# Ledger of designs, part 307: peptides against a protein of PDB entry 6FRK

Target 1, 411 residues: chain A of PDB entry 6FRK
Amino acid sequence: NEEVLNAMLKEVCTALLEADVNIKLVKQLRENVKSAIDLEEMASGLNKRKMIQHAVFKELVKLVDPGVKAWTPTKGKQNVIMFVGLQGSGKTTTCSKLAYYYQRKGWKTCLICADTFRAGAFDQLKQNATKARIPFYGSYTEMDPVIIASEGVEKFKNENFEIIIVDTSGRHKQEDSLFEEMLQVANAIQPDNIVYVMDASIGQACEAQAKAFKDKVDVASVIVTKLDGHAKGGGALSAVAATKSPIIFIGTGEHIDDFEPFKTQPFISKLLGMGDIEGLIDKVNELKLDDNEALIEKLKHGQFTLRDMYEQFQNIMKMGPFSQILGMIPGFGTDFMSKGNEQESMARLKKLMTIMDSMNDQELDSTDGAKVFSKQPGRIQRVARGSGVSTRDVQELLTQYTKFAQMVKKM

## One batch from the design tools (peptide; made by RFdiffusion4, then SolubleMPNN)

Design b2_p29_7_s2 (from b2_p29_7, 19 letters changed)
Fold by OpenDDE base, seed 1:
Structure b2_p29_7_s2 (fold): chain B 411 residues (1-411), chain A 29 residues (1-29)
Amino acid sequence: as target 1 above (411 residues)
Amino acid sequence: KEEEELKNLLKKLENFLKLQELLKKLLES
């Protein structure tokens, strides 16, 4: 029994190391699991694998819980949230995602760009904020991040904002100058919460990076980014261990909606390759797949409209990366979809949808949309002008629609 | 019941995924 336990624990430990879990945490987990498993219950013929998995799951849940209650903003108060993290961690995009999350929840939210080090940082923040309709502050001329942060916080406090997010400079390396700047900003604005943004894809480096930030700045919350289907997430455990701070949110992709509150159980289930059945159910329910049964029946009858195609494109965009949904299914490895073509495909989808937004109900709901346009070529010119595209782009869309309608008839 | 509901959900998802794969192939062409 002990040999079987040791063999199975070795497999689990290997899988956790492959999932970028820190070697010290894996060793500690192995000892804790051995101490928690009753060898007598293992002798009784219970599924030894399930017992070990359950013990491992319980110990991983403890590792992701720092025993500290997560900070939450207070409604009707001015909550200042300062972001810290390395360049390339996704910090700036995460500021926008968090701002958008709170805005959608009915909070009066704003963004401050105190990144004076990176050329175009303010333009990037302004572009993201404008797309999300989030108020923003920054400077093209002021080089002191303390001045920008202080002025921005004061402005938005005076305007009775509830959520004031401050983005700071990120560096490529752990530089003392970066930490001094962060301390000066923190001292000037007196944030209610300091959020460390960590990239999960850096693997074993997560512990050392998270520790370096915590040793210099009073990190109170962690956000883990790049937890797409390919990121194994073990670095998140290292961040919690090093910062002693809770994970409050995770970034699951590049879209502004690829951001969710951290849930311990689904995260650990995914880390163990057990899938996320709850998240799958939630995601499938969000897709309203009952509308797809009606579509499949229409398709069997050879009816497919431009509106039906538009609704399918909306569903693709709502799903996000297909890899995320597949990664939620038990036994489907995250490796199933090649990342490379997804962004280009999404940009192409958005272009096609923009063309269809200039179509009228008669064009969208026609059983032969291509024939409606072929009979009245003036419709193509109207749609092209309305969407700011060439008549060729509209003809290409209609050709794709016709090809799609033919392929679906063969399903 | 939950297992049957999950199977039905997975079947709906599979059909949706097949449709999406066809759409992706069309977008890549």
Scores: peptide ipSAE 0.047, ipTM 0.570, DockQ to the pose 0.022
Fold by OpenDDE base, seed 5:
Structure b2_p29_7_s2 (fold): chain B 411 residues (1-411), chain A 29 residues (1-29)
Amino acid sequence: as target 1 above (411 residues)
Amino acid sequence: KEEEELKNLLKKLENFLKLQELLKKLLES
């Protein structure tokens, strides 16, 4: 029994090391699991593998919990959030993702670029902020990050912004000058939360880097980036251990929507290669796929309407990033769909839905919607005027509908 | 029971994903 336990623990420890879990944490986990397993219960013919997996899962959950409640912004107050982290950690992109997340939730959100060290930092932030329609502040001429941060925070406080995100300079080296600059910025703006951004792909270096930041600045939250594809995120455990701060969000790709609140259970399940079956079940239930059985049955009978297409577009929009759902399926890599066109596809979907919002029930519920519009061209002009688009845009929608209806008839 | 429920859910999801892939291909065309 002890030999079997030791062999199985060796396999789990190897898999955790391959997932970038720190060697010290893996050793501690091994001893904690050995102490938690009743060897007598294992002798009774219980599924030894399931018992060990459960014990490992339970100990990993404890490693992700710092025992500190995560900071949350207060509605109707001015909440200043300062970002810190190394260059290349995805810090600037993560500022934009967090700003967009709060904006979509109805918070009055803004961005400040206090990165004066990196050439083009302000242009990058401005580009991201403009695409997301997020108000921003920065300077092309001011070199003191304290002045920029102070002026930007004061401006947005006076304009009654609720979420004020400050991006700071990231450096490649643990330079004392960087930490002094971060302290000066923090002292000037008095942030309500300091967020450390960590790249999951740096593996075993996560502990030392996270500790260096925590020893110099009052890190209260962690965001882990690059949890797409190959990064299993074992370095996140090291960041929590070193900072004693909760992971609040994760970045799951390059798009502004590739950002989600951290969930312990799904994260540990993914780390162990078990997938996220619970989160998959929840997400599938949120999609109301029972309505899709009725659709699939209609499709088998060759019935597909513009309304059916509209409902499918609504479902796509509710799913969020398709990569997140695929990454929840055991054995499916997150790389199955090229992420590059997802935002553009969502903007196209919203445009198509806006055109369909100007259609009437006779047009939407026709089994041959394109024929209804072809017989009465005045319908195209009405819909175009109602949705504020060209007649060409409506014709393109009808062409897409016809192509889709033909493809679905072949399913 | 839970395994059968999961299999049914995965089958529903597979059908949905196939439909979504067709929609995405359409939007890219």
Scores: peptide ipSAE 0.060, ipTM 0.579, DockQ to the pose 0.020
Fold by OpenDDE base, seed 2:
Structure b2_p29_7_s2 (fold): chain B 411 residues (1-411), chain A 29 residues (1-29)
Amino acid sequence: as target 1 above (411 residues)
Amino acid sequence: KEEEELKNLLKKLENFLKLQELLKKLLES
């Protein structure tokens, strides 16, 4: 039994080391797992593999939990969030992602570029902010980041912004001058939260970098970037251990929407290559797929209504990015679907749903919605006027419905 | 039981995903 345990723990430890988990954390985890497993219970015919996996999972969950509650912004207050991190960590991009996240949640959000060291830092932030329609502040002439940060924070406080994100200079090396500058900025603006941005791709260097920042600046939150399907998540554990600060968000690509709140369970499941089965189950249950069985049965009988199509569109919108659901399935990488076409598809779905919101129950519940509209063209004009679209847009919707109903009959 | 439940859930999901892919293809046409 001990030999089997040691062999399985060796495999897990190897996988964790290959995932860039710090060797000290892996050793500690191995000891904690050994102490948590009752060898007598393992002898009683319990699935030894499941027991070890559960113990490993539980100890990894503890490693990503610093025991400190994550800071959260207060609605209706001015929340100053200062970003710190190395150059190339994705800090500037992450500032824009976080700003966009809060803006989409209905927060009055702005960005400040206090990076005076990197040529073009302000232009990059301005481009990202402008694309996302996020208000921004910075200077091309002021070289003191303390002045820029202070003026920007004051400006946006006076304009009653709720989320004020300050991007700072990042350097390639740990330089005392950088930490002094960050401390001066922090002292001047008095941030409510200091976010350390870490690139997961730096692997074993994550601990040393995270520690160096925490030793100089009061890091309260961590954001891990470049957690794309190929990025090793083990650096995140090292960052939490070194900073004693929770991971609040993860960056999962280059797009502004490639940003999600950190979830411990899904992250650890993914780190172990188990996928997020629990999150998948929850997400699938949220879709009320039992209603889809009734739909599939109706479809088998050749019955498909505009309402049935509308409900399917609602389900697609509730699922969120299809790429996230696929990424929850074991063995499916996050890269399986190019995200670019998803936003356009969602905008098109919303337009179609807005047209259908102007339809009546007789039109929505008809087994041949297109025929109802063809028999009474005045319905098309009513729906077009009600939804603010052309009669052609309504006809295109009905054509799409007819094509869909034909495709589903072939399933 | 849990494995069968997961298998059934995955099958439901697969059917749903196929339906969504068809919808997406229609929206792209």
Scores: peptide ipSAE 0.063, ipTM 0.586, DockQ to the pose 0.019
Fold by OpenDDE base, seed 4:
Structure b2_p29_7_s2 (fold): chain B 411 residues (1-411), chain A 29 residues (1-29)
Amino acid sequence: as target 1 above (411 residues)
Amino acid sequence: KEEEELKNLLKKLENFLKLQELLKKLLES
């Protein structure tokens, strides 16, 4: 029994190391699991694998719990949230995602760009904020991040904003000058929450990076990014252990909607390769798959309209990366789809939807949309002008629609 | 019952995912 336990624990420990869980945490977990497992209960014919998985699951849940309650914004107050993290961590993108999350929840939210170090940081923030219709502040001329942060916070406090997010400079390395700047900004704006943004893809470096930030800045919350990729999220455990701060959100892709509140149980289940059945059910329900049965029936009858294609594109966009859904299914690895093709595909989908937004109901609801446009070429020109694209782009969309309608008829 | 509901949900999802994969292949062409 002890040999079987040791063999199974070795497999679990290997899987956790492959999931970027820190080697010290894996060793501690192994000892804690050994101490928690009653060998006599293992002898009673219980599924030894399920028992070990359950013990591992319980210990991982404890590792994700820092014993500190997560900060939450207070309704009707000005809540200042300062973001800190290295360049390339996804910090700036995460600021926009968090702002958009709170805006969708009915909070009066704004963004401040206090990154004076990176050329084009303010332009990037402005672009993201404008797309999401989030108010923003920054400067093209002021070089002191303390002045920009202070002026921006004061402005948005006076305008009764409830969520004031401050993005700071990210450097490539842990430099004393970066930490000094962060401390000066923090002292000037007196944030209610300091959020450390960590890239999950840095693996074993998560502990050292998180510790370096916590030792210099009073990090109170963690956001983990790039959990849509090869990173299984084991670095998140290292972040919690090093910062003693809760994970509040996770970034699950590059879209502004690829952002969700951290849930311990689903996260640990996914980390162990058990899938996220609850999250899968929620995502499937959000898709209104009952409407898709009606679509599949229409498709079987060879009825496929441009509207039907548009609705499918909306569903793809709502689901986020297909890799996320696959990663919720037990036994499907996250590795199935290359990241690069998904972004280009999503940008292409958005372009196609923008073209279809300029189509009329007769064009969208026609059983042969391509024939409607071929009979009256003036429709192509109208749609092209309405969507700000070339007539070629509209013709390419109609060609794709025709190919799709043919492929679906073969299903 | 819950297992049967989950199987039905997974089957619906599989059909949806097949449709989405076809759409993605079209977008890549």
Scores: peptide ipSAE 0.059, ipTM 0.571, DockQ to the pose 0.022

Design b2_p29_7_s3 (from b2_p29_7, 15 letters changed)
Fold by OpenDDE base, seed 5:
Structure b2_p29_7_s3 (fold): chain B 411 residues (1-411), chain A 29 residues (1-29)
Amino acid sequence: as target 1 above (411 residues)
Amino acid sequence: KEEEEEKRLEEFLKRFEELKELLEKLLKE
């Protein structure tokens, strides 16, 4: 029994190391799991694999909990949020994502560019802010980040903004001059929260970088970026351990909507390759996919119409970034949709929906929609003209629908 | 109740995987 336990723990430890979990944390987890598993209970015929997975899951949940309550903005107050992090961490993009997140929730949100070191930092912020319709402040001429941050914070306080996000200079290395500048900015604006932005793809370097920031600035929150890539997020555990600060959000792509509140359980499930079952349930519940019972009943009866396909495309479009949905399902790595393929896939879905918008109810509600079009080829020409597409595009849609409907009939 | 929710979730996930394989085939063609 102990040999079997040690073999299974070795596999789990290997998988955690391959997920960029720090070797010290993996060793500690192995000891804690061994102490939590009663070998006598394992002798009683319980599924040893499930017991070990549950013990590992429970210990990983403890590793992402710093025991400190996350800072939250106060409604009707001016909340100043300062961003800190290395260049290339996704800090500037994450400022825009956080601003957009709060704006969508009805907060009066703005952005300040206090990065005077990087050429084009203000243009990048301005471009992102303008696309999201977020008010912004910065300078092309002022070189002191303290002056820019102070003036911007004062301006937006006077205009009664509730969320004031300050982006700072990111440097390539732990330079004392960078940390001194960050401290000067922090002292001038007196932020309510300091957010450290970390790239998950830096792997085993996460601990050392997170510690270096925490030792020099009062980091109170962590945001982890690039969780859409090959990084399984094990470095996030190292950031929490080093900063003693909660992860508040994660970045899951390049789009402004590729940003979500951090949830411990889904994150650990994904790290273990169990999928984000809870996040999928939450997302399904948010979408009011109660209408899926009617679809499920139709599918059980082998009925699938072009309208049913249209409704499914609408549901997928409402679910947001398809990469996030894919990443919630066990066994689907983030690699399945390269970043370029998601926008292209959404554009393809929109094109297919536009073709279906030119169909009539008889065509949409037919249990044999492809046969309706095959019997009367003039329908294909009408739909093609109505949607501004080729007759070939309509035939491709009908071919796809036919394959789908045949698969549903076999279910 | 938890076993029924887990079964509903497994059935949902299975259907969602099947729907997803279908969608992937649709999007790759």
Scores: peptide ipSAE 0.009, ipTM 0.310, DockQ to the pose 0.020
Fold by OpenDDE base, seed 3:
Structure b2_p29_7_s3 (fold): chain B 411 residues (1-411), chain A 29 residues (1-29)
Amino acid sequence: as target 1 above (411 residues)
Amino acid sequence: KEEEEEKRLEEFLKRFEELKELLEKLLKE
């Protein structure tokens, strides 16, 4: 039994190291798991694998919990949020994502660009802010980030903004001059929250980087970026351990919507390669997929209609970004759809739905929808005219439907 | 109840993978 435990723990430790979890944390986890598993209970015929997985999961959950409650903005207060992090961490993009997140929740949100070091930083922020319709402040002429941050914070306080996000300069390296600048900005604006932005793709460097920021500035929150890549997010554990600060959000792609509140259990499940089962359950529950029991029964009977396909497209559109859905399914990497492909994909789905909106109930509810159209080609021309598309586009949809219906019949 | 929910989730995930493969084909064509 101890040999089996040691073998399974070796596999878990290897997987965690491959997930960029710091070797010290992996060693500590191994010891804690060994101490938490009763070997006598394992002898009683309990599923040893499930027990080890549960013990590992429980210890990983503890590693992402710093024991400190995450800062939350107060409604009707002027909340100043300062962002800190290296250049290339996704800090500027994350400022825009956070601003958009709060704006969508009905917070009066604004952005300040206090990055005077990077050429075009203000133009980039302005472009992102303008696309999201977020008010912004910055300067093309002022070179002191303290002045820009102070003036911007004062302006937006006077305009009764509730969320005031300050983006600061990043550097390529941990430089004393960067930390001095961050301290001067922090002292001038007195932020309610300091957010450290970390790139998950830096792997084992996460601990040293996070510690260097925490030792210089009062980091109270962490945001982990680039969790859309092959980075399994093990560096996030290192950031929490080093900063003693909770992860509040994660960046799951390059799009402004590729941003979500951090959930511990889904994150650990994903880290272990179990997928975001909880986030799937939550999204499934949000979709009221109880109505899909009828679809489930139809699929079990090898029946698939154009209406069933339409309902599936609606479900996907309700689930949000397809990349996020895919990244929740076990065994599917988040890299499955590049940013360009997702928007194009959603546009294709919308186009297909618009074609189906011009179909009648006989066409939509036929178990052989393609045959209905093949027997009466005038239906294709009617649908094409009704949806403003070519007869070719309708034929392509029917070809796709036929492929799907054939797959469902093979299931 | 938990075992029924887990089984319902497994059946859902299986169908969602099937739906995903279908969508992937839609999106690649």
Scores: peptide ipSAE 0.010, ipTM 0.323, DockQ to the pose 0.020
Fold by OpenDDE base, seed 4:
Structure b2_p29_7_s3 (fold): chain B 411 residues (1-411), chain A 29 residues (1-29)
Amino acid sequence: as target 1 above (411 residues)
Amino acid sequence: KEEEEEKRLEEFLKRFEELKELLEKLLKE
């Protein structure tokens, strides 16, 4: 029993280290899990693997809990949110994502560019803000970030903005002067929340970087970015431990919608490679895919039509970036759909749907669509002509459909 | 390459269906 426990704990510890979890946290977790199981072994008959997984999950949940309540904006109040973080952390993009998130929730939101250090920072913020229809403030001539931040905050307070986001200069590893600048900005605008933006891909460096920011400015919230890459987010645990601040949001891609509120359980499930089932539920619910009940009822009866396949392709296309969906599915590696492959895959799905748009209701609604086409080959030629494709392309679609229909019958 | 991408897409759609079923079970609980 102890050998099996130690073997499983070794696998979990290896997976956590490969997920960029700090070695000190992994050691502490191993000790806590071992102590928790030694107490629960008195419960005869539970699957030891499930108990270990539950104990690991419970201890990881504690590691992402800083023991402090996350700050939340107050409706009808002016809420000033200051962003801090390294250059290249995705800070500026995250400011726009957060502003867009609150705007979509019916908050009056604005952006201030107080990054005077980086050439083109204001142009980048302006481009992102304009694309998202978010009001913005900044200067091409003022070089003091304290003046820009103060004037911008005052302007948007006077205009009764509810969410006022201030983007600051990104620190490089060697520039202590930028920490003094951040402190001066924080003192001048007196933010209601200071958000540290962390890149998940920096791995074991997360603790030291997060600590360096917390030692200079009163970080109260963390946002983790680039969770669409190979980074499983283990560095987020290090940031929480170092800042003693909750993770409030995560960035899951480059699109402005690739941003979601932090949920502990989905994040830990993803970290363990269990997938983000809850986040996928939320996304499926947000899509109001009520039409899926009829599809799943048919699938349960082993019925799968070309129309059912078409509706699935529509659902896939409505779910947005496949990279987000795939990153939520257990056992889909990040390499499955590179961004290039995603656009190509979407174009391929759209081509298949265009072929199906040239099919009639008898062809679409047949429980044996491939047999309908095999019995009357003239249908393939009609569909090919109607969709502007080869007869081979239609045959390939029917071959794919047949494979899916066979899979559904085996379910 | 095309056959490997096709096989990957088939595996994706299968797992996506399995996920939808799992999601529905979780939504009914």
Scores: peptide ipSAE 0.000, ipTM 0.258, DockQ to the pose 0.202
Fold by OpenDDE base, seed 1:
Structure b2_p29_7_s3 (fold): chain B 411 residues (1-411), chain A 29 residues (1-29)
Amino acid sequence: as target 1 above (411 residues)
Amino acid sequence: KEEEEEKRLEEFLKRFEELKELLEKLLKE
């Protein structure tokens, strides 16, 4: 029994190391799991694998929980959020993602660029902010980040902004001059929260990096980026251990909407390769895909309309990036849809939906939509004009629908 | 309840896979 336990723990430890979990944390977890497993219960014929997985899961959940409540902004107050992190961590992009997240929730949000070290930092922030329609502040001429941060914070306080995000200089190296500048900015603006942005792809270096920031700046929150890559996020555990600060958000891609609140259970499940079953259930429930009982019944009866296809495309679009949905399913690797093909696929779905928005109820609700259009070719021309597409694009949609309806009839 | 939710999820996932394979065929053509 002890040999079997040791073999299984070795496999789990290997998988955690391959997920960029720090070797010290893996050793500690191994000891904690060994102490938590009752060998007598394992002897009674209980599923040893399930018991070990559950013990590992519980210990990983504890490693992600620093025992500190995450800071949350207060409504009707001016909340200053300072961002810190290395260059290439995704800090500037993450500032825009967080600003967009709060703006979509009805917070009066703004961005300040206090990065004077990187040429074009302000232009990059301005481009991101303008695309998201977020108010921004910065300078092309002022070189002191303390002056820019102070003036920007004062301006947006006077304009009654609720969320004031300050982006700071990121450098390639942990330089004392970077930390001194960050400390001077922090002292001048007195932030309500300091957010450390960490790149998950740096693997075993996460602990040393996170510690270096915590030793110089009072980090209160962590955001982990690049969790859509090969990095399984094990570095996040190292950041929590070093900073003693909660992870508040994760970046799951390059898009401004590839940003979500951190959930412990789904994150650990994904880290273990169990998938995000809970997040999938939540998304399914949020989509009211239970109204798919009617679709499920129609599909069981081999009935499929253009409206049913539109509703399915709408559901896929609501679920978000298809790669993220797939990455929530156990056994579906992140590689199933190359990132480039997903944006193109979503754009194609949106185009197809726009064509269907120009169809009438008789066309949408027909059990043989293609035959309705084939009998009256003037319908194709009307739909093409209404949606701003070619008659060929409408014919391609009808061909696709026919292929789909034929597959549904075989189910 | 958990077994029914797990079974509903498995049925959903199976259908979602079938829908996915179909969408991939539709979007790759």
Scores: peptide ipSAE 0.008, ipTM 0.306, DockQ to the pose 0.021; fails the geometry check

